# Peptides against a protein of PDB entry 4CIC: the designs that were tried, part 51

Target 1, 148 residues: chain A of PDB entry 4CIC
Amino acid sequence: KVSTKGHYGVQAMFDLAQHFGEGPVSLKSIAERQGLSEPYLEQLIAVLRKAGLVKSVRGAQGGYILAREPRDIKVGDIIRVLEGPIAPVESVSQDDPEHSLKFDFSVTKSVWEKVKKSIEEVLDSITLADMLKDAEEAQMAQGYMYYI
Target 2, 147 residues: chain B of PDB entry 4CIC
Amino acid sequence: KVSTKGHYGVQAMFDLAQHFGEGPVSLKSIAERQGLSEPYLEQLIAVLRKAGLVKSVRGAQGGYILAREPRDIKVGDIIRVLEGPIAPVESVSQDDPEHSLKFDFSVTKSVWEKVKKSIEEVLDSITLADMLKDAEEAQMAQGYMYY

## One batch from the design tools (peptide; aimed at target 1 K1 S3, target 2 V2 E83)

Design b2_p22_6_s2 (made by RFdiffusion4, then SolubleMPNN; from b2_p22_6, 13 letters changed)
Fold by OpenDDE base, seed 2:
Structure b2_p22_6_s2 (fold): chain B 148 residues (1-148), chain C 147 residues (1-147), chain A 22 residues (1-22)
Amino acid sequence: as target 1 above (148 residues)
Amino acid sequence: as target 2 above (147 residues)
Amino acid sequence: SLLDLLLEKEKEEEGKYALELA
């Protein structure tokens, strides 16, 4: 499962990608288009900005822009910034030192590592540019369905 | 991420796989070996039993066994039973019907569907038999390091 | 993390179970 933070973070970044090259976008406009609360979006954007994925532009036409081209931002980059390293299983370190002979069952760990690797590979294979292309193709397909 | 339920469920099922063919295993013994609370394990086993992945054996030597051979149980089967369908994103159905024009951004949905599919493919590619084999190989490798 | 989401869901479900048992 992807966190709400990851989901909305990708959605917000995608909105910025759709407006890439058009100048700064206000948080309000992103929030409205994406159905996000503005305060929640502010928190997401702050993290994304700190990570260098988003830039703040000051002035009357101020707002936010992608810090890089959509092709240079992977979904995996966004998720890693928002959620940290994609850990498949948090070792609940039960602090009970005595039963710490928890056979760190290397085998179960390996299963989750495989899952992690697969997720990372998928997310790193998708850029914001790919998402833009998919959106364009979907819009074209919908347009064709209404003309038939 | 895999839930604690999924993680411990796979761990418990793997313990049962290690004892497959040796007869019923007590929940207490599984809990002790796997570092699980017995009450928590009881809940997991109840779900797994209801789904037909585990069988309860009654009697003095009673306990639990795998309902199928380890090769016939995928990790994906265990996870689906414990967690339900692997949903990549919980649609927080904010019940606010008016802002329901959440542009179900088909594109973001497609990203998460790709992630879901990838996870399912991985989990469906791993059986308890594969895990047993990996454990044996790991034990052999550790044994060779000490010698 | 992806796991934290699943853990949060379990905590929410455990919380619901605890609320239903309370």
Scores: peptide ipSAE 0.127, ipTM 0.781, DockQ to the pose 0.058; fails the geometry check
OpenDDE base, seeds 1, 3, 4, 5: peptide ipSAE 0.081, 0.051, 0.087, 0.098; ipTM 0.770, 0.766, 0.774, 0.776; seeds 1, 3, 4, 5 fail the geometry check

Design b2_p22_6_s3 (made by RFdiffusion4, then SolubleMPNN; from b2_p22_6, 16 letters changed)
Fold by OpenDDE base, seed 3:
Structure b2_p22_6_s3 (fold): chain B 148 residues (1-148), chain C 147 residues (1-147), chain A 22 residues (1-22)
Amino acid sequence: as target 1 above (148 residues)
Amino acid sequence: as target 2 above (147 residues)
Amino acid sequence: SLSSLLEELKEKEKGKSAFTLA
């Protein structure tokens, strides 16, 4: 499951991508458009800014912009910043030292590593520019449905 | 994240696969070999049995067996039984009706659907027989390091 | 759910690597 943090982070970054080139966007406007609480969005944006995915613009029309072009930001980059490395399986803390049965979980671990790799590949294959294109195509499809 | 339930379920099913053809395996023995609590394993096995992935054998040497050959059980089948459908994003309950801003999350949703599909494809590509083969190859590789 | 699966995968790797797909 993508964490709520990852999910909303991608939404916020996508909102910034939609406004890329239009100048800085206020957190309030992002929060309103994405159905996020402004305080929660502030926390997300702070992390994204620290990671260099977002820039803060100061002034009367201050706000945030993408730090890079939408084509240069992968969904995987956003997720890594917000959630850290994609980890498939929690290591159950082997806190019980006595049953040091070397459960060679090597095989089961390999299954989860394959899942991880697959997820990383998918997320690294999708840029914010790809998402923008998909949104445009979806809007055009909706527009055509209103004319039919 | 694969739930602890899914993780341990795959481990338990893999243990049963390793003993496939040897007769019924006791829950105690599975629990010992897989580092699981027996009560937790009972719950997992109950679900797996109800789903027709495991059979109970009665008698003095009673226990559990795979209900199908290891080649006929995908990891995806086990996960679907234990965790339900692989849903990528929890639908945040739109409980706040007022901000019914139709956030056309269609695009962000599509990202998670792609992730879901990829996970399903991976999990459906791996059988218990594949896992057995991987284990054998790993054991052979370890055996060759000792010579 | 896949989302729960991804979250659990992520938590397991938080002990090792940062990607927890929720």
Scores: peptide ipSAE 0.114, ipTM 0.740, DockQ to the pose 0.143; fails the geometry check
OpenDDE base, seeds 1, 2, 4, 5: peptide ipSAE 0.096, 0.079, 0.069, 0.067; ipTM 0.743, 0.744, 0.743, 0.738; seeds 1, 2, 4, 5 fail the geometry check

Design b2_p22_6_s4 (made by RFdiffusion4, then SolubleMPNN; from b2_p22_6, 14 letters changed)
Fold by OpenDDE base, seed 3:
Structure b2_p22_6_s4 (fold): chain B 148 residues (1-148), chain C 147 residues (1-147), chain A 22 residues (1-22)
Amino acid sequence: as target 1 above (148 residues)
Amino acid sequence: as target 2 above (147 residues)
Amino acid sequence: SLLSLLLELEKEEEGKSALELA
């Protein structure tokens, strides 16, 4: 599973991308729009802020903004920050010392490494700007369906 | 996680592929070679058998064989059987009925669908025969390091 | 979900790497 963290992190970052240039967005407003609990969102935002993906703005209209333009934030960057590196399948080295059958699971490991690489490539190919564009296209398509 | 089921299922199927044409392999021998508990392997094999990926052979030298040639079994086939369809991220529809904000997470969903598709393509591109070939190449490479 | 599957694979690798370093 892209952990619930990764999933919601991408949603929160996408919300911030939708409001990019409009000023700081409150956590409450993000939580309401994304169906997230505010406390959970605070934890996500804290991690994202520490990683330099989000900035906190202080003041009466304080909140959060993207630290970079949507085009400069990959989905892969968000996932790596929240989930850590996409780790390959751990070889369960059951250190059963006696049956030192070094099952060189090298081949099965290689399958999962290929999967990992493919995921990384996909996630690194998608920016928040790409997501914004896709959202606009989807809205236009819905708008056209109401006129037909 | 490719669930522990998917991971070990691929290992068990690969073990059966390595012995393909040699006759039936006992669950005990697979368990020993793959570092699996025999009871866990029995559960995996039961699912794989029901899906028609493995056959049971009865007799004094009874055991299991691949139901198809290694070239005709994709890793994706094994994973789909053990894990089910690579389900998209279940939209946690928190049916909070009141905040029916149909957040059309269509865009975020599309990201995960792209990831899903990519994984399916990778897993469907790898057969047990490909894995056998990779193992042979790895063994040859190790053999050349000893000379 | 496929995504849950991927994350569990990552956790298993991190756990083994931690076990090999221990």
Scores: peptide ipSAE 0.172, ipTM 0.779, DockQ to the pose 0.049; fails the geometry check
OpenDDE base, seeds 1, 2, 4, 5: peptide ipSAE 0.153, 0.161, 0.156, 0.155; ipTM 0.776, 0.784, 0.779, 0.780; seeds 1, 2, 4, 5 fail the geometry check

Design b2_p22_7 (made by RFdiffusion4)
Pose (drawn by RFdiffusion4):
Formats: C-alpha cells, structure tokens, sequence
Structure b2_p22_7 (pose): chain A 133 residues (1-84, 100-148), chain B 132 residues (1-84, 100-147), chain P 22 residues (1-22)
C-alpha cells in the first residue's frame, strides 16, 4: 500500500516537472490537474520547500517551480524528505524485510523526475498506426 | 512498514521450518519462542492451514507442522496467502509504484524457508576465532 | 552495541514509511 503522502508528493513534484520549462504554476492549478485537495497540497509543498526541492516566485505568473532540475531529483529523494533487560537475538525474518527495503530503495533511486518526463512523453503520445511495432 | 500479519506470518512459518525434521510442535511453543500472542497466532494458523501451508497432527505430542517442505515454500507464497463517468488517463506516478511492487515480489519469490534456514545457521553460529 | 543492533533490525520493519507491506 502506498501512503497518501508518497502518492501526492510524487504527483505534485511530477506536475512541477512537467511545467519546469514554462515556469511557475499556482498550487491551485496543480491541485486541479492532479485531483488533490488544496489544503493537503499546501502542507506538502511547505515541506518540499523547506527541503529545497521547490521554490516560490513572486511574479505575475508567480507560484511554484522545482528548485532543482528534474534530472537531479530522484523519486527516492522526494520520499526521504517526506518520511520521518536488553539482549541481541538475530532475526532472519527481519533480514528478509531489510532485503525488501533495500530493493525498494534501489528502484526509487534509479528513477528521476526526468526519467518520468521521458516515460510520460512515450506512453501518452499519438502516432500513425503503422508505426506501432 | 511491515504489517503485523506479514511479520508474524513469516515468523510462525519459519519457526515451523526450524522444527520440520523433529516433528509437530504446539502453537503455545511457537508463541513462546517467537514472542507472539497466542490468540493472534491461532487465527493466523487457521488461514495457513486452509491454504495447505501447515497441517495439524493428532498424535500425542502432536501439534502443527509444515505441509510442504521448506524448499517448496517461498516467502512470497506466505504473503500472498495472508493478503486479500469513466476515462483512461495514464499515470506515470502509478507506474513507478508498479515497479516498486514488482521488485518486492521478486525479492520475496527469491527466498524460500529453506534459504532462511541456511541463513539462520550461518548468521547465528559460533566458531574458533581464527576462522573469522 | 546490543541496543544498536536491536534498533538496526527493528528499523527493517518500520521503513520506508510511505509503504505498508501486506
């Protein structure tokens, strides 16, 4: 199960990545395109801003823009920002979960926002029908 | 975060794997060795039994034993047993989570209870210091 | 050292927080 925070955090950062070249966009516009609640987004952006992943701009077309290029933002970076009598007895079971954790970390560090932008272009495109192989 | 069910389901199955050659063990003994609540374990075992992963034996010193050899039980098998207008718009974000799901499935399908038994032996051993 | 080892293993059940397994 993916947490609301992870899903919305990545969705919002990806929306900003899709508008990076064009410039700042309002939070309202992000919420509208992504189907997110504006109050929740406001809180999410506040953390991402403190983390240096997004920045605010004071322009007419003020609003928010990525603070780093998409190629320099791993999905794992976003997730890491959002997340927060004795004896020893080794647990093999816990070691299995450590392996699951490591594999997740590997996948999320292997994908950048730029990679997601490239995938978005390829997957939602249109073309003449003869070109589908 | 790992659910209580996944953690306790795998712990209980691994305890049974550690006692597979010796024979049946009571649920109380599993709960004691693994630090589990007996009521929760009983509910857990009932599902595992229905799925053919464990079997009850009448015996005298009867109890429960794995229904398949450890080498034929993937950790992923255990997890799968315990778990249960319109338009299209592709979500690249959801595709990321699908990749995460795939990698987890791959890790859990690559480890059997036999692999865990081998790892348990290697990690919790003792030997002359010169062999480290 | 025992406390660190225990804490390290417990962390395997807690993370990543954005995901829940089973």
Amino acid sequence: KVSTKGHYGVQAMFDLAQHFGEGPVSLKSIAERQGLSEPYLEQLIAVLRKAGLVKSVRGAQGGYILAREPRDIKVGDIIRVLEGSLKFDFSVTKSVWEKVKKSIEEVLDSITLADMLKDAEEAQMAQGYMYYI
Amino acid sequence: KVSTKGHYGVQAMFDLAQHFGEGPVSLKSIAERQGLSEPYLEQLIAVLRKAGLVKSVRGAQGGYILAREPRDIKVGDIIRVLEGSLKFDFSVTKSVWEKVKKSIEEVLDSITLADMLKDAEEAQMAQGYMYY
Amino acid sequence: EIAELNAEQDMALLYPEVLEIV

Design b2_p22_7_s1 (made by RFdiffusion4, then SolubleMPNN; from b2_p22_7, 12 letters changed)
Fold by OpenDDE base, seed 3:
Structure b2_p22_7_s1 (fold): chain B 148 residues (1-148), chain C 147 residues (1-147), chain A 22 residues (1-22)
Amino acid sequence: as target 1 above (148 residues)
Amino acid sequence: as target 2 above (147 residues)
Amino acid sequence: SIAEKVAEQEKALEEPKSLTLL
């Protein structure tokens, strides 16, 4: 499972993408729209800012903006920043030095590596711009359902 | 991450696949080979048995066997039995009834559904027979490095 | 350590069935 951090981090970044070009968005407004606690969002934004995915804007209308265009931010970039490398299984620490000598061609490890690769390919194929487009298409589809 | 249950469940099922056709394997021997505690393995095997992936054999040489041929057991089948449905994100319980009324086309939910589908496709493409073949190919490759 | 792996396995018995991929 994507951790709660990864999940909510993608939501917060998507909210910033929806407001891209409109100026800085307050953490309070993001928290209200995305159903997040403001203190939790502050922690997420601090990590995302340190990684250069978001910028803080100072002033009376201070807040946050995306540091790059939505097309230049992959979902995989957000997840790697918040959670680190995508790992399908916790590496049970190879700290058993006695079993470390067998080149444990764990066929099971290869299964998890295939899963990892598949997840990385999916998350690296989706940008915030793709998510914006999908949202627009869904809103259009909902709009048409109200006219039928 | 596949939970520890899913990970070790696949290891235990793979061990049973390696011994398929040789007769019943004791839980003790599986535990020793796979680096599992015997009590933990008993719980995994109980779930796998209830799902019809393994059979218990009674007698002096009692133990467990695969209930089906290795080619007829997908990694995805093992994971679904041990973990349930592959869920990339915990459904934050929709227990907030006030937000429940918006058909929340969560574009974020669609991302996780794409991840789910991709994982399911991978895990359903790998059988225990494929894993046995990969192990044989790796053993052969190691054997050639010693000459 | 084998003991740490065993303790992690026992703890994972208590963990809810979640494919926590990340």
Scores: peptide ipSAE 0.095, ipTM 0.805, DockQ to the pose 0.142; fails the geometry check
OpenDDE base, seeds 1, 2, 4, 5: peptide ipSAE 0.058, 0.065, 0.051, 0.064; ipTM 0.787, 0.797, 0.791, 0.795; seeds 1, 2, 4, 5 fail the geometry check

Design b2_p22_7_s2 (made by RFdiffusion4, then SolubleMPNN; from b2_p22_7, 11 letters changed)
Fold by OpenDDE base, seed 3:
Structure b2_p22_7_s2 (fold): chain B 148 residues (1-148), chain C 147 residues (1-147), chain A 22 residues (1-22)
Amino acid sequence: as target 1 above (148 residues)
Amino acid sequence: as target 2 above (147 residues)
Amino acid sequence: SIAELVAKQESALEEPETLTLL
């Protein structure tokens, strides 16, 4: 499971991508569109800003913008910033190394490493630009379904 | 992340695969080898048994066996039994459909569905027999490093 | 209420929901 933090972080970044080039977006407007609490979004945006994925614009029409173009931001980049490294299993505390057959641990670990790699490959293959394109295609498909 | 339950479930099933054909394995012996508490393992095995992945053998030398051959048990089968459907994101309660732009929800959902599908494909590509083979190969590699 | 949504989201932040991708 992607955490709620990762999920909402991707939503907030996608909202900023939809408004890319239109100027700064207020946290309030992002919160309203994405169904997020403004205080929660403030925490997410603070992390994303510190990581250099978003920029704060000051002024009466201030807010946030993407720090890079949507094509230069992978979903994997957002997730790593918010959650850290993708871990396929919780590190079960190695607190009893004496009783685990070291060998069985190696094989089971390799399964989870394969899962990790697969997830990283997927998340690193999807940019915010790809998400924008998928959105446009879905909107066109809905538009056509209302005209038939 | 596979939950601790999924992780330990795969370990317990792999232990049973290593002993497949040798007869019933006691929960105590699995617990000792896998670093699991016996009560926790009892709960895992109860679920796995109910799902038909393991069989209980009764008697003085009773215990558990795999219900199917190691080649017929995918890691994905074990995870689905223990955790249910692989969910890439918690279903954020759809409790406020009024404020979420339905459209943005669809695109973000598609990202997580791609992740889900990728995880399922990996876990369904690995059998307990593949894990046994990987174990044998690793044991041979270690054995050759000691000569 | 917005406050209940905030409390539910804040509680979801405090849970160390590490990207447990399974």
Scores: peptide ipSAE 0.052, ipTM 0.766, DockQ to the pose 0.141
OpenDDE base, seeds 1, 2, 4, 5: peptide ipSAE 0.025, 0.023, 0.026, 0.038; ipTM 0.758, 0.770, 0.766, 0.765; seeds 1, 2, 4, 5 fail the geometry check

Design b2_p22_7_s3 (made by RFdiffusion4, then SolubleMPNN; from b2_p22_7, 12 letters changed)
Fold by OpenDDE base, seed 4:
Structure b2_p22_7_s3 (fold): chain B 148 residues (1-148), chain C 147 residues (1-147), chain A 22 residues (1-22)
Amino acid sequence: as target 1 above (148 residues)
Amino acid sequence: as target 2 above (147 residues)
Amino acid sequence: SIAEKVAEQEKALEEPESITLL
């Protein structure tokens, strides 16, 4: 499960992608559109800003923008920033050297490493631009259903 | 992240796979080998037994066995039993009926569905027999590094 | 340590943490 942070972080980044090129977006407007609390969104945006995925714009029309084009931001980049390295298991502290020799640990670890790699490949294959395209295609499909 | 339940459940099932055909294994012996508390393992085994992945054998040499051959148990089967359906996001309670009319073609939902499918494909591609084979191969590789 | 693993296991029994599949 992607954490609530990862889920809502991707939603907030996608909202910023939808408004990319329109100028700075207020946290309030993102929160209202995405169904997020403004204080929660402030925490997410602070992390994303520190990682250089989001820029703060100051002034009367201040707010936030994507720091890069939507095509240059992978979903995997957002998840790594918000949740850290994609780890299929919690690192049970590797620090017990005596139990490190149990072969069984290595085989189960390899299963989780395969899961990790698969998740990383998927998340790194999807950009915010791909998400924008999927949204446009879905809006067009809905528009056609109203005319039939 | 796989939950602690999924992680240790796969370890316990793998231990039973390593002893498949040798007869019933005691929970104590599994717990000692896998570094699990016996009470924790009892709860995992109870779930796995209820799902029909493990059988309880009664008697003086009683314990647990795999209910199927290692090749007939996928890692995905173990995870689904212990953790339920592989869900990449927590289902934010769909129960707000007022928002139900937005065709929440959540483009974000499609991302998570792709992640889900990818995880399911991996976990359903690995059997306990594949894990046993990987175990034998790595034991051989370690044996060759010491010579 | 084994004790830390036991405590983590006991906690995971009390709080069936939802699978955070990262």
Scores: peptide ipSAE 0.095, ipTM 0.789, DockQ to the pose 0.145
OpenDDE base, seeds 1, 2, 3, 5: peptide ipSAE 0.091, 0.069, 0.087, 0.086; ipTM 0.782, 0.786, 0.784, 0.791; seeds 1, 2, 3, 5 fail the geometry check

Design b2_p22_7_s4 (made by RFdiffusion4, then SolubleMPNN; from b2_p22_7, 12 letters changed)
Fold by OpenDDE base, seed 3:
Structure b2_p22_7_s4 (fold): chain B 148 residues (1-148), chain C 147 residues (1-147), chain A 22 residues (1-22)
Amino acid sequence: as target 1 above (148 residues)
Amino acid sequence: as target 2 above (147 residues)
Amino acid sequence: EIEKLVKEQESALEEPEYLTLL
């Protein structure tokens, strides 16, 4: 499950990727473009900044920038920062350790580990640069539909 | 993240697969073996029965059986029955279609569709028969460590 | 409208509605 936090975190990071090299972007401008509340975005950016994915720039033209090039940030990196480790099943194991542990059927666990691995492989295969490229290709495809 | 409902549904279906061909299994016996409450299992089995994955047998030796052979039931089939379509992101889209949808950035959606596809491919590649085989291989491997 | 979205997003921060990834 990607939470709303993970989803909007990827959106905010993608907005920063679209403006990479243009200088600092204000939280207000990101919030307006991504349909996020400014307070919600502030919390997301605080976590992403603490993880070293985003940098704050101070001054009149201050704001936020990606801390790395878009090619050096995987979607998986963003999700791990916001959600923690990609867990396919919420381990029921935290609240009732006695009952949940008895039938750690290695077989059902193996199914969920296969799902986990597949999700990790997908999210680690997609960079913000790949997302930028996909956006450009989609815009070009739309442009061509108007000329045909 | 598979819900607890999906997780326990796969466990209950796997228990029925382990007893496939032995006749009807009581809900009580499944609940005891899988660490499930009998009332919770009753709800799961009702959904699985309605979807035609499980059959009820009546009588003194009544209970439940798989409606199909273990090889003909994918983990993905069980999950789709219990949780609906594999959605990587619950579209916030049901309650306010006008405002929530404005920034369906096709690009972020494409990331989640790739995740969905990968989950579907994995879950549709695993049958209850594959799970039975994996269980047998694991039991054999444990048996050989003691000799 | 914006206030409702803010409140929904703030609520989602406190209790991250785990979007059901199946």
Scores: peptide ipSAE 0.062, ipTM 0.808, DockQ to the pose 0.133
OpenDDE base, seeds 1, 2, 4, 5: peptide ipSAE 0.062, 0.073, 0.083, 0.048; ipTM 0.801, 0.806, 0.814, 0.806; seeds 1, 2, 4, 5 fail the geometry check

Design b2_p22_8 (made by RFdiffusion4)
Pose (drawn by RFdiffusion4):
Structure b2_p22_8 (pose): chain A 133 residues (1-84, 100-148), chain B 132 residues (1-84, 100-147), chain P 22 residues (1-22)
Amino acid sequence: KVSTKGHYGVQAMFDLAQHFGEGPVSLKSIAERQGLSEPYLEQLIAVLRKAGLVKSVRGAQGGYILAREPRDIKVGDIIRVLEGSLKFDFSVTKSVWEKVKKSIEEVLDSITLADMLKDAEEAQMAQGYMYYI
Amino acid sequence: KVSTKGHYGVQAMFDLAQHFGEGPVSLKSIAERQGLSEPYLEQLIAVLRKAGLVKSVRGAQGGYILAREPRDIKVGDIIRVLEGSLKFDFSVTKSVWEKVKKSIEEVLDSITLADMLKDAEEAQMAQGYMYY
Amino acid sequence: DDPAALVLGGSFGDDPAALVLG
């Protein structure tokens, strides 16, 4: 199961990555394109802004823009920002979960917003039918 | 975050793997060694039994034992047993989560109860200090 | 519906699930 925060955090950061070259966009526009609740997005952006992942701009086309290029933002970075008598007895079971955690960390650190932009172009494109191999 | 069910399901199955050669053990003994609630364990075992992962034995010092050898039970098998207008718009974000799901499945399918038994022996051993 | 019994580091806290893939 993927948390609401993780899904919406990545969706919003990806929407900003899709508009990075064009410039700032409003939060309302992000919520509209991504099907997100604006109050929840406002709170999410506030954390991402404090983390230096997004920045606000005061222009006519003010709004929000990524604070770092998409190629310099791993999906794992976004997730890390959003997340917060005695004796020793080794648990092999816990060690299995540590391996699961490590593999997840590896996957999320292997994908940047730039990689997602490239995938978005390839997957949702159109072309003459002869070119589908 | 790992669910209570996944954690306790794997803990209980591993306790049975540690006692596979010796024979059946009571559910109370599993709950005691693993720090588990007996009611929760009983419910858990019932599903594992229906799935053919564990079997009850009448015996006298009967109880429960694995229904398959540890080498034939993947951790992923245990997890899979316990778990249960219109338009198309591709989501690259969802594709990321699909990749996360795939990697978890791969890790859990690569580890059997036998692998856990071998790891348990190696990690919780004692030996002369000169051999470290 | 089953609660978490183990956490190995960071989490989203009491935030609910928005996506399930199986």

Design b2_p22_8_s1 (made by RFdiffusion4, then SolubleMPNN; from b2_p22_8, 6 letters changed)
Fold by OpenDDE base, seed 2:
Structure b2_p22_8_s1 (fold): chain B 148 residues (1-148), chain C 147 residues (1-147), chain A 22 residues (1-22)
Amino acid sequence: as target 1 above (148 residues)
Amino acid sequence: as target 2 above (147 residues)
Amino acid sequence: DDPVGLSLGGSFGDDPVALELD
């Protein structure tokens, strides 16, 4: 499962992408649109801001904006910021010596590395701009289905 | 993280693949080689057996064997048996109405579906036979580094 | 049979987020 954090982080970033160029968006408005608690969103945004994906704007119409254009933000960037490096296998912490996967068979590790690489390639191939385009296409398709 | 269950399941199945054709392997021997507790392995093997990926052999030299040839068992088959359908996003259980992902924006879902598909394609492209081959290649490479 | 999700959920810590297949 993409962590709830990763999922909601992508949603929040996508919401900011939809409003890109319109000025700062309040956390409250994002939370309402994305079905997130405002406190949870505050935590996500804090991490995203620290990573330089989001900027805070101060003032009466303050809020948050994307720090970069939607085309310059990959889904993979968001996930790495929120979740860290994409690791398909939990590093069996070296700390449990008894369950030290003695035979970390290079072969099983290679399977998970292939999975990791595949996930990274997918997530790095999708930008917020791509998501915006997909949203437009979906809306158009839905509009056409009602007219037929 | 591939669940510990998925990871160890693949390891156990790979161990059985390495011994394929040599007869039944005891759970104890698999557990020792794979660094698993025998009780944990028993649970994994029970699931794998029920799914028809492993067969139990009874008798004095009883144990477990692969139910199919290594080439006919995908890593994806093992993972699906142990973990169920590969779902990249936790189904926000409908039970928490407040955190109902109201706007399951079709777009965000599509991202995760792409990830899912990619994972499935990778896992379904790797058989236990492929893993055996990779192991042989790795052993040969290590042997050449010491000479 | 609940779909096993690869949880990408890394703890907010510096530790690499292991895809937990739930």
Scores: peptide ipSAE 0.035, ipTM 0.787, DockQ to the pose 0.183; fails the geometry check
OpenDDE base, seeds 1, 3, 4, 5: peptide ipSAE 0.033, 0.029, 0.031, 0.033; ipTM 0.780, 0.777, 0.783, 0.783; seeds 1, 3, 4, 5 fail the geometry check

